# Ledger of designs, part 12: peptides against a protein of PDB entry 6B4E

Target 1, 295 residues: chain A of PDB entry 6B4E
Amino acid sequence: TNFDKISKMFWHYKDKIAQIKQDIVLPIKKADVNVRNLLSRHKRKINPKFGQLTNSNQQLFKIQNELTQLINDTKGDSLAYHWILNFIAKAVVHQAETEVRVKPESALPLGKLTLYLLVQFPELQELFMARLVKKCPFVIGFTCEIDTEKGRQNMGWKRNNENKWEDNTSYDERMGGILSLFAIITRLQLPQEFITTTSHPFPIALSWHILARICNTPLNLITNTHFVILGSWWDAAAVQFLQAYGNQASKLLILIGEELTSRMAEKKYVGAARLRILLEAWQNNNMESFPEMSP

## One batch from the design tools (peptide; aimed at target 1 A205 H209 A212 Q248)

Design b2_p29_4_s2 (made by RFdiffusion4, then SolubleMPNN; from b2_p29_4, 18 letters changed)
Fold by OpenDDE base, seed 1:
Structure b2_p29_4_s2 (fold): chain B 295 residues (1-295), chain A 29 residues (1-29)
Amino acid sequence: as target 1 above (295 residues)
Amino acid sequence: APDTSWLTDDAPAELQAAKEAAAAAAAAL
């Protein structure tokens, strides 16, 4: 693992967030009143759509079509278009932080919607990845120390209005929710209409990167959160990951589930204990995936 | 310790894609 490369990638996306603020978010505040009104109306229509997702593909397709129309309505103004896409990127990640964290299986419809939008609107890809990396650096296998304020900030820790850090459980759950969404996206097939014409923007290889990079992370940087997100990834993608990479996937799952947990056993991490249970379930031929969506 | 020399950031070839390609080739025969 080239950690310098990962660090450069991390900072690239951090810089992209700053650029988005400067080039997209701030300019809209000075845009024509008609553009601002359009975007305000569209924001109000778009925002509820993510909460309207269910385990129904029919409902998913309805929402996809509605969002597609709403986004297309902004294409006449490039700045407005990019602003709406950035809003969507933020909203999707927020949904992962709030809903997926408490109901991991909700990552499936959200992931399907997100993948569709990423392919339909390619400009969303950079905006979404930048938001993911900012909120959950684990999506690219980035880890730094959290003993400093800057380190915690880089790892996506939040502070309240009193400048108090969020509790460990809240952080772990948020990271788990975001990673569940990303894991789902990586293991989903492209929608049928795109399979022959488009490459997958975030393929299953990115799940390999996450696992490999975490396995190679210095042990002194490994926290309970690493095991929590690995468990979240496992629930979301382990079945499909095994299908994709076979014996090599098996070796890597054993490496995270047995070897990494054993190396950290003295820490008695709750996330590590759960990951061992997931490994044992797999060894007993009880590996589960999220249920498929209904028609 | 298990040999981890095989573990790189690069993902191995996707077995599923290879199987699908092989199945498609076999069906075309």
Scores: peptide ipSAE 0.365, ipTM 0.735, DockQ to the pose 0.499
OpenDDE base, seeds 2, 3, 4, 5: peptide ipSAE 0.341, 0.351, 0.332, 0.360; ipTM 0.746, 0.718, 0.723, 0.729

## One batch from the design tools (peptide; aimed at target 1 Y245 E259)

Design b2_p30_1 (made by RFdiffusion4)
Pose (drawn by RFdiffusion4):
Structure b2_p30_1 (pose): chain A 295 residues (1-295), chain P 30 residues (1-30)
Amino acid sequence: as target 1 above (295 residues)
Amino acid sequence: SEELEEEREEEKEEELAEAEEEIEELEEKW
């Protein structure tokens, strides 16, 4: 892995976040009353819909249809359309760092909803990817030191209600949740309305890049967070990763489960212990996936 | 539809070839 190229990719998405603020978010303050009214009303109607998803496919379709109508209502104004898509991208990532953090299997319905929106509204793809990378750089394998305040900001750290950094547990759980959503998206087949006509925008090769880049990261930059997101990724995608790459995926899963954990054993990282348990469960023919969605 | 399936098969073969090369480098390193 050429980590200079990974850094260039990271800063490309960081620049995209700045461009979104300049060209989408700030100009909306100057939009006419019809646009402001529509966006104010629609953002209220959109916000709770992500939490209304359940394990039921019928409910997923209902929410997809409701959101498709609301988004289509904004298409008459390119700026309003891009603003509501940016709002949705932020809301989906927030849902991942809250609900998926507490309930990891809720990443499956949220991932199907997001993937559907990503191909129904393709402008969402760049907005969503930039948001993921800003909030969880592990999705592209970016890692930097966090000894400095700027490094902490680069890696997606947040502050609590007194300018102190959130505790390590809170950060690790957020990163798992976010990365779990992206891991679901990479292993999902497109919905039937698009599977016959469209290339998957974030395919399973992106999961290969996450694993390979963590395994190639200098060991002095590895933290408990790397093991936590790999465990979260495993729960969300390891079965399909093996279906895609076979013996090669097996070699990579062994590398992360046996070798990456062994090299960092002195640190006694909690996430490394769980990744070892996941490796042993697979070796005992008991690899799990989230239960498929109910009707 | 057939052109899209062919393109997906070609991309798949390329990804497999790249994945084999990268895993050999990782084995050597580890």

Design b2_p30_2_s1 (made by RFdiffusion4, then SolubleMPNN; its pose is not in this set)
Fold by OpenDDE base, seed 4:
Structure b2_p30_2_s1 (fold): chain B 295 residues (1-295), chain A 30 residues (1-30)
Amino acid sequence: as target 1 above (295 residues)
Amino acid sequence: SELEEKLKELEEFGKQVDAQLAAERAAIAA
């Protein structure tokens, strides 16, 4: 694991967030009133769509089509187009922080929708990844110290209006939700119409990166959150990960489930305990995956 | 550590994972 590369990637996306604010978000506030009105209307129509997802492919396709049309309506203005995509990126991550956080299996329809949009609108990819990394650096296997304010901020910790950090449980759950979504995306197949014409924007290899990079992370930087997000990843993608990489996947799962948890046993992390349970379930041939969506 | 040793064993496979990804992307781009 090249930590310098990971760090550079992390800061690349941090810079991208700043760029998005300066080049997309702020300029729209000064744009023509017609453009602002258009985007306001579209925002109102788009916002509820993510919450309308169910375990139904039919419903998914409906929402995909609706969002596609709404996004296409903005293509006549490049700034408007990028603004709406950035809005969608933020909305998807927000949905992960709220809904997926409490119902991990909801990541499946959300992930399918997101993957479709990422392929249909390639400009969304950079915007989405930037938002993911900002909110949950674990998606690229980045970890830094959290004993400083800047470190906590870099790792996606939030402060309230009174400058108080969020509680550990809230942080862990948010990170788990976001990571669940990303994990799902990495293990999904491209929609049929794209398989031969487009490469997967966030393939299963990125799950490999997450696991490997966490395993290579200095132990003094490993926290309960690392185990929480590994557990979230496990529920979301372990089955498909094993299918993709076979014995090598097994070795890596054993590393995180057995070796890493054992190495950190003195910390008595709740997340680590859960990961041990997941490992044991797998060893007992009871590895579970999210149920497939209905027609 | 045991963890580090096992990770080294997987490093080569990790490189293969990346190579495969690159190849797939190249194939689509061609």
Scores: peptide ipSAE 0.169, ipTM 0.796, DockQ to the pose 0.806
OpenDDE base, seeds 1, 2, 3, 5: peptide ipSAE 0.148, 0.151, 0.151, 0.156; ipTM 0.787, 0.787, 0.785, 0.790

Design b2_p30_2_s3 (made by RFdiffusion4, then SolubleMPNN; its pose is not in this set)
Fold by OpenDDE base, seed 5:
Structure b2_p30_2_s3 (fold): chain B 295 residues (1-295), chain A 30 residues (1-30)
Amino acid sequence: as target 1 above (295 residues)
Amino acid sequence: SELKKKLEELEKFMEEVEAEEAARREAIAS
């Protein structure tokens, strides 16, 4: 694991967030009133769509079509187009922080929608990844210390209006929600219409990197959150991960489930205990995945 | 450590996988 490379990736996306603000968000405030009005209307139409997702493929396809139309309406203006995509990126991550956080299986319809949009609108990919890394650096296997204010900020910790840090449970759950979404995206097949014409923007190999990088992270930086998000990943993608890489996947799952948890046993992390339960379930041929969506 | 050794082996595997995928992407783009 090249931690220097990971750090560079992390800061690349942090810089990208700043660039997005400078080049997309702020300029729109000075744009033509008609453009601003258009975007305002579109934002209001787009935002509720993510909450309208269910375990129904029919509903998913409906929302896909509606969002596609709304996004296409902005393509005539590059700035407006990128602004809408950035808004979508933020909205998807927000949905992961709220809904997926409390209902992990909701990551499946959200992930399917997101993957569709990522392929349909390639410019969304960099915007989305930047937002993901900002909110949940675990998606690229980045970890830093959280004993400083800057460290906590880098790892996506939030402060309330009183500058108080969120509690550990809230942080763990948010990270788990975001990671669940990302895990789902990585293990989903491309929609049928794209399989032969494009490559997966966030393939299952990215899940591999998350696991491997966490396994190689200095132990003094490993927290309960690491195990929580590994558990979230496991629920979301372990079955498909094993299908993708077979015996090699098994080795890596054993490393996170057994070796890493054992090394951190003295910490008695709740997340680690959960991960060991998942490992044991797998060893007993009881590995589960999220239910498939209904028609 | 044994963990490090295992990870290195797994990393080599993934490097090969990603190399193959890169070739596939090039083929699709052609």
Scores: peptide ipSAE 0.488, ipTM 0.905, DockQ to the pose 0.694
OpenDDE base, seeds 1, 2, 3, 4: peptide ipSAE 0.486, 0.487, 0.486, 0.486; ipTM 0.905, 0.904, 0.904, 0.905

Design b2_p30_2_s4 (made by RFdiffusion4, then SolubleMPNN; its pose is not in this set)
Fold by OpenDDE base, seed 1:
Formats: structure tokens, C-alpha cells, sequence
Structure b2_p30_2_s4 (fold): chain B 295 residues (1-295), chain A 30 residues (1-30)
């Protein structure tokens, strides 16, 4: 694992967030009133769509079509188009932080919708990844110390209005929710209409990198959160990961489930205990995946 | 350690994973 490369990638996306603010968000405030009104209306129509997702493919397709139309309405103005995509990127991540956090299986319909949009609107890819990395650096296997304020900020910790850090449980759950979404996206197949014309924007290889990079992370930087997000990843993608890489995937699952947890046993992390339970379930041929969506 | 040895092996496989990814992208682009 080249940690320098990972760090460069992390800061690339941090810079991208700053760029988005300067080039997309701030300029819209000075845009034509008609454009601002259009975007305000579209924002109001788009925002509830993510909460309307269910385990129904029919409902998913409906929402996909509705969002596609709403986004296409903005293509006449490049700034408006990028603004609405950035809004969608933020909304998707927010949904992961709130709904997926408490209902991990909701990552499947959200992930399918997101993957569709990422392929349909390629400009969403960089906007979405930048938001993911900002909120949850674990998606690229980045880890830094959290003993400093800057370190905590880099790792996506939030402060409330009183400048108090969120509690560990809240942070763990948010990170788990975001990573669940990303894991789902990486293990989903492209919709049939795109398979022959487009490459997967965030393929299963990115899940490999997450696991491998965490395994190579210095032990002094490993926290309970690492095990929590590994557990979230496991629930979301372990079955498909094994299908993709076979014996090599198995070795990596054993490394995170057995070896990494064993090395950190003295810390008595709750997340590590859960991961060991998942490993044991797998060893007993009882690895579970999220239920498939209904027709 | 056993973990370190396995990680080295998996690094080599990781390179293969990346190679396959790039090959797939190239195939779709033609």
C-alpha cells in the first residue's frame, strides 16, 4: 500500500470540494434570477425523491426517470447543471448518513439509484466522490490521527453549534452508513442498458482497495470505527466480493476478520467483536446479504 | 508474521486487480 498515493488522492478531493464551492455554489448566488428560481424549484422536487425509495424496483425506475428529467432540464446552463448534480451528490450522502445509518439494507435501492445517475450523468462522479471522501475518508482507505482538531476534521468528524464533537457512536454509525452505500455501489452491476457502452465508475476493485489499505494501516491508527465500517462493508458486499475474487477475496476477509481483530484484541473494540461474529457466520456457511429488491 | 506474508501476496494480486480494471476500461473505450 502506497500511503503517499492515498494521501494525494485524499487531498485531491478536499481541493475539489473547495473548487466546487468557488466554481459552482458561490457563482449561482449571482446568477440570473430565472436560473435561481429554476434551481430552487428543482431542489424542492429532487430532495424528497431519495426518501421515497423502497425495496421496489418499480419505484426505483419511477424515481430514476423523474430525476433524469429534472436533471436534463438544467443542461441548457452548464453552471445550473453542475449545481444540481452537486446538490444530488450531497443529498445522496446525507441519506446515507441518516437513513442507511439506521437501516443498512436501504443502501441497496439508494445505491442502485446512485449508480444509475453516475452513469447517466458522468459529471456527477467527481462531485460524488469528493463528497464521499470529505464525509468518510474510509471510502478510499485513508486514515490519519484524530488526536488533533485538524485530524478529526480530516476524518469527517462533526461539531455541533456549541463546537462540541459528536459522540463516538454517532460518528461510527454515520461512517458505517456512508461506507455501506459506497460498498453497495462497488458491488452492483451496471444496468443492462449501459453494460456494453460504459465502464463501471466505482467497480468492486475499490472495495479491494478499502480492505487492503485498512489492513496495511499502522495499528496505532486503527480505531473502533475501522472495524465498524468493515462490518458495514461486510454486510453490504462480502458475498459479491467473494464471487468476484474467489480465494484471494477469502484470504482478505480472513485477514480483516481474524488477524486484524486479533491484533487489536487488547482494545476490546465493539466493532471488532461484531466483525468476528460475521467471520464466524461465514465460517459456518451462513454469510448473509441484503435481500434482493422486489419487482 | 503470517499476516505480513499474506499482505504481500495480496498486494501482488491487487496489482492484477488494477490491471484487469484498466483492461476492461480500455476494451469498452474501443
Amino acid sequence: as target 1 above (295 residues)
Amino acid sequence: SEMEELLKELEEFGKEVDKRLEEKKAEIAK
Scores: peptide ipSAE 0.267, ipTM 0.821, DockQ to the pose 0.862
OpenDDE base, seeds 2, 3, 4, 5: peptide ipSAE 0.245, 0.244, 0.120, 0.252; ipTM 0.809, 0.806, 0.581, 0.812; seed 4 fails the geometry check

Design b2_p30_3 (made by RFdiffusion4)
Pose (drawn by RFdiffusion4):
Structure b2_p30_3 (pose): chain A 295 residues (1-295), chain P 30 residues (1-30)
Amino acid sequence: as target 1 above (295 residues)
Amino acid sequence: SLEEEREEQHEKDLEEAEEEIEELEEKWSE
């Protein structure tokens, strides 16, 4: 892995976040009354819909249809359309770092909803990817030091209610939740409406990049967070990763489960212990996936 | 056409993944 190229990719998405603020978010303050009214009303209607998802496919379709109508209502104004898509991208990532953090299997319905929106509204793709990378750089394998304040900000750290950094557990759980959503998206087939006509925008090769880049990361930059997101990724995508790459995926899963954990053993990282358990469960023919969605 | 493009892309990904895992094994053997 050429980590200079990974850094260039990271800063490309960081620049995209700045461009979104300059060209989508700030100009909306100057939009006409009809646009402001529509966006104010629609953002209220959109916000709770992500938490109304359940394990039921019928409920997923209902929410997809409601959101499709609300988004289509904004298409008459390109700026309002891009603003509501940016709002949705932020809301989906926030849902991942809150609900998926507590209930990892909720990444499956949320991932299906997001993937559907990503192909129904393709302008969402760049907005969503930039948000993921800003909030969880591990999705592209970016890692930098966190000894400095700027490094902490680069890696997606947040502060609590007194300018102190959130504890390591809160950060690790957020990162696992966000990365779990992206991991679900990479292993989902497109919905039937699009599977016959469209290329998957974030395919399973992106999962290969995450694993390979963590395994190639200098060991002095590895933290408990790398093991936690790999465990979250495993729960969400390891079965399909093997279906895609076979013996090659097996070699990579062994590398992360046996070798990456062994090399970092003195650190006694909690996430490394769980990743070893996941490796042993697979070796005992008991690899799990999230239960498929109910009707 | 779209199905053929997907098969070519999957074959290419497999070849790239085989080559990268051999480099990773060599690195983690040292």

Design b2_p30_3_s2 (made by RFdiffusion4, then SolubleMPNN; from b2_p30_3, 14 letters changed)
Fold by OpenDDE base, seed 5:
Structure b2_p30_3_s2 (fold): chain B 295 residues (1-295), chain A 30 residues (1-30)
Amino acid sequence: as target 1 above (295 residues)
Amino acid sequence: SLEAQRQLEHQRQLEEAKKQIEELLKKYSE
């Protein structure tokens, strides 16, 4: 694992966030009033769509179509188009932080929707990844120390209005939610209409990167959160990961489930204990996945 | 083509992941 490369990638996306603000968010405030009004209306229509997701594919398809139309309405203005995509990127991640956090299985419909949008609107990909990395650097296997304010910020820790850091449980859950979404995206097949014409923008290989990079992370930087997000990943993608890569996947799962947890046993991390349970379940031929969506 | 480039990138990422896991396996086997 090349950690310098990972760091460069991390900072690339941080720079991208700054660039988005400078080149998309701020300029739109000075745009034509008609454009601003359009975007305001569209924002209001788009935002509730994510909360309307259920375990129904029918509902998913409906929302996909509605969002597609709304996004297409902005294509006449490049700035407006990118603005609305950036808004969507933020909204999706926010949904992961709030809904998926408390209901991990909701990652499946959200992931399907997101993957559809990522393929349908390729410009969303960089915007989405930048937002993901900002909020949850674990998606690219980035880890830094959290003993400093800057370190915590880099790892996606939030402060309230009183500049108090969020509690560990809240952070863990948020990271787990975001990682669940990303994991789902990596293991989903492309929508039928794209499967023969488009490559997967965030393929299962990215899950390999996450797991491998975490396993290679210096142990002094490994926290409970790492195990929490690994558990979240496991629930979201382990079955499909094994299906995709077979023996190699098995080896990696053993590395995170057995070896990494064992090496960190003295810390008595709750997340590690859960991951061990998941490993044991797998060893007993009881690995589970999220239930499939209804028609 | 752009699609071809994406496919190549996907393949590159896959190969990189494989290399990483092999490296990891070697590390933990020592």
Scores: peptide ipSAE 0.033, ipTM 0.551, DockQ to the pose 0.329
OpenDDE base, seeds 1, 2, 3, 4: peptide ipSAE 0.030, 0.031, 0.031, 0.030; ipTM 0.533, 0.530, 0.534, 0.543

Design b2_p30_3_s3 (made by RFdiffusion4, then SolubleMPNN; from b2_p30_3, 11 letters changed)
Fold by OpenDDE base, seed 5:
Structure b2_p30_3_s3 (fold): chain B 295 residues (1-295), chain A 30 residues (1-30)
Amino acid sequence: as target 1 above (295 residues)
Amino acid sequence: SLEAEREEERRRELEEAEKQIEELLEKYSK
């Protein structure tokens, strides 16, 4: 694992966020009033859609179609198009931070929707990844120290209006929610309409990178959050990960579930304890996955 | 075909994964 490369990638996306603000968000404020009105209307229509997801594929397809139409309405103006995609990227991540964090299985419909949009609108991919990395650097296996304000900010910690850091539990849950979504996306098959013509934009290999990079992370930088997000990943993608990589996947799961947890045993991380439980369940041939969505 | 390319890509990924796993196993064996 080359951590210099990971850091470069991290900062690339941080720069991308700044670029998005400069090149997309701010310019729209000076755009034609008709464009601004269009985007305002579309924003209002789009925003509720993510909360309307259920465990129903029928509902998913409905929302996919509705969003597709709304996004297509903006294609006549490149700036408007990119603005709406950026809005969607932010909204999806926000949904992960709020809903998925408390109901991890909701990552499945959200992930399916997101994957569809990522394929249907390729320009969303960079916008989405930038937002993900900003909010949850764990998605690319990035870790830095959190003993400084800048370090905490880099790792996605939030401050409230009183400039107080969020509590550890809130941070852990929020990171878990975002990681769950990303994990789901990586393990989902492309929609049938794209499977023969398009490559998966965020394939299962990215899950491999997350796990491997965490395993290679200096132990002094490993926190409870690492184990929490590994547990979240496990629930979201472990079954499919094993299917994809077979014996190598098994070895890596043992590394994170047994070896990494053992190395950090003195810390008595709650997340590590949970991960061990997941490992044991797997060893007992009781690995669980999220339930499939209904028709 | 795209499918063939995907399979080849997966094969390459598995080979790389194998190498990484061996390195990790060595690391954690200490």
Scores: peptide ipSAE 0.303, ipTM 0.830, DockQ to the pose 0.928
OpenDDE base, seeds 1, 2, 3, 4: peptide ipSAE 0.301, 0.300, 0.297, 0.298; ipTM 0.827, 0.827, 0.822, 0.826

Design b2_p30_3_s4 (made by RFdiffusion4, then SolubleMPNN; from b2_p30_3, 14 letters changed)
Fold by OpenDDE base, seed 5:
Structure b2_p30_3_s4 (fold): chain B 295 residues (1-295), chain A 30 residues (1-30)
Amino acid sequence: as target 1 above (295 residues)
Amino acid sequence: SLEAERERRRAAELKEIEEELEKLLEKYSK
């Protein structure tokens, strides 16, 4: 694991966020009134749709089509198009922070929708990844110290209006929610309409990177959050990960579930305890995945 | 073809995975 490379990637996306604000968000405020009105209307129509997802594929396809049409309506103006995609990127991550946080299995329909949009609108990929890394650096296996304010900010910690840091549980849950979404995306097959013509934008290999990079992270930087997000990843993608990489996957799962948890045993992290339970369930041939969506 | 390219990429990926995994196993064997 090259941590310098990971850091560069992290800061690339941090810079991308700044660039998005400068080149997309701020300029649209000075755009033609008709464009602004269009985007306002579309935003209002788009935003509720993420909350309308259920475990129904029928509902998913409906929403996919509706969003596709709404996004396509903006393609005549490049700035408007990128603005709406950035809005969607933010909305999806926000949904992970709020809904997936409390209902992890909701990551599946959200992930399917997101993957569809990422393939249908390739320009969304960079915008979405930048937002993910900003909110949850764990998606690229980035870790830094959180002993400083800047460190906490870099790792996605939030402050409230009173300038108080969020509590550990809230942070852990948010990170878990976001990571669940990303994990799901990495393990999903491309929609049938794209499978023969397009490569997966965020393939299962990215899950491998997450696990491997965490295993290589200096132990003094490993926190309960690392184990929480590993547990979230496990629930979301472990079955498919094993299918993808076989024996190598097994070895890596043992590394995170047994070896990493053992090395951190003195910390008595709750997340680590849960991960060990997941490992044991797997060893007893009882590994579970999220239920498949209904037609 | 796209399929051929996917296969080549997969093969390369698996090789890299194996190498990385070996290093990890060595690290945690201590």
Scores: peptide ipSAE 0.476, ipTM 0.899, DockQ to the pose 0.819
OpenDDE base, seeds 1, 2, 3, 4: peptide ipSAE 0.470, 0.474, 0.472, 0.473; ipTM 0.897, 0.898, 0.896, 0.898

Design b2_p30_4_s1 (made by RFdiffusion4, then SolubleMPNN; its pose is not in this set)
Fold by OpenDDE base, seed 2:
Structure b2_p30_4_s1 (fold): chain B 295 residues (1-295), chain A 30 residues (1-30)
Amino acid sequence: as target 1 above (295 residues)
Amino acid sequence: SAAEQEELEKFQKELDEILEEVEEEEEEEE
């Protein structure tokens, strides 16, 4: 693992966030009143749709179509188009932070919707990835020290209005929620209409990178959060990961489930204990996946 | 500790070998 490369990628996306603010968000605040009104209306229509997802494919398709239409309505103005995509990127990540964290299974419909949008609107890909990396650097396997304020900020820790850091449990749950979404996206097949014409924007190989990079992370940087997000990933993607990479996937799952947890046993991380339970379930041929969506 | 470092190196080496094998398999399937 080339950590320098990972760091460069991390900072690239941090810079992209700054660029988005400068080139998209701020300019819209000064845009024509008609454009601002249009975007305000669209924002209000778009925002609730992510929470309207269910385990129904029919409902998913409905929402996909509605969002597609709403986004297409903005294509006449490039700035408006990019603004609405950035809004969507933020909204999806926010949904992961709030809903997926408490109901991991909700990552499946959200992931399907997101993947559809990523393929349908390629400009969303960079906007979404930048937002993911900002909020949850684990999605690219980035880890830094959190003993400093800057380190915590880089790892996506939030401060409240009183400038107090969020509690560890809240952070772990948020990271788990975001990673669950990303893991789902990586293991989903493209919709049938795209499978022959388009490459997957965030393929299962990105899950490999997450696991591998975490395994290569210096042990002194490994925290409970790492195990929490690995557990979240496991629930979301382990079955499909094994299908994709076979024996090599098995080796890597053993490395994270057994070897990494064993090396960190002295810390008695709750996340590590859960990951061991998942490993044991797999060893007993009881690996579970999220239920498939209804027709 | 030196022992911890050795274990880490062994672990990383194992991981690298797995990664190489996966890359080779992907190249063969393409």
Scores: peptide ipSAE 0.028, ipTM 0.558, DockQ to the pose 0.037
OpenDDE base, seeds 1, 3, 4, 5: peptide ipSAE 0.022, 0.016, 0.024, 0.022; ipTM 0.557, 0.523, 0.553, 0.547

Design b2_p30_4_s3 (made by RFdiffusion4, then SolubleMPNN; its pose is not in this set)
Fold by OpenDDE base, seed 5:
Structure b2_p30_4_s3 (fold): chain B 295 residues (1-295), chain A 30 residues (1-30)
Amino acid sequence: as target 1 above (295 residues)
Amino acid sequence: SEEQAKELQEFEQELDKILKEVEEEKKKEE
């Protein structure tokens, strides 16, 4: 694992966030009043859609169509188009931080919706990845020290209005929620209409990178959060990961589930204990995946 | 596909490296 490369990727996306603010978010505030009004209306219509997702494919398709129409309405103005996509990127990640955090299986419909949008609107891909990396650097296997304020900020820790850091449990759960969404996206098949024409924008290989990079992370940087997000990933994608890479996937799962947890046993991380339970379930031929969505 | 085969080969190489490093670290800890 080339950690310098990963760091460069991390900072690339951090810079992208700054660029988005400068080139998309701030300029729209000075845009024509009609454009601002359009975007305001669209934002109000788009925002609740993510919360309207259920375990129903029918509902998913409805939401997909509605969002597609709303986004298409902005294409006449490039700035407006990019602004609405950036808004969607933020909204999706926010949904992962809130809903998926408490209901991991909700990552499936959200992931399907997101993947559809990522393919339908390719410009969303960089906006979305930048937001993901900012909020949850684990999606690219980035880890840094959290002994400093800057380190914590880089790893996506939040402060409240009183400038107090969020508690460890809250951070772990948020990271788990975001990672669950990303994991789901990586293991989903493209919608039928895109399979023959488009490559998967965030393929299962990205899951491999997450696991491998975490395995190579210096042990002194490994925290409970790493195990929590690995557990979240496991629930979201382990079955499909094994299907994709077979024996090699198995080896990597053993590395994270057995070897990494064993090496960190002295820390008695709760996340590590859960990951071991998941490993044991797999060894007993009882690996579970999220239930499939209803028609 | 050829692309998938190449990807898997790269992953295998990476995995071998990881396994080697893990084994070396274990030996140092013993």
Scores: peptide ipSAE 0.263, ipTM 0.788, DockQ to the pose 0.786
OpenDDE base, seeds 1, 2, 3, 4: peptide ipSAE 0.026, 0.034, 0.024, 0.260; ipTM 0.593, 0.626, 0.584, 0.792; seeds 1, 4 fail the geometry check

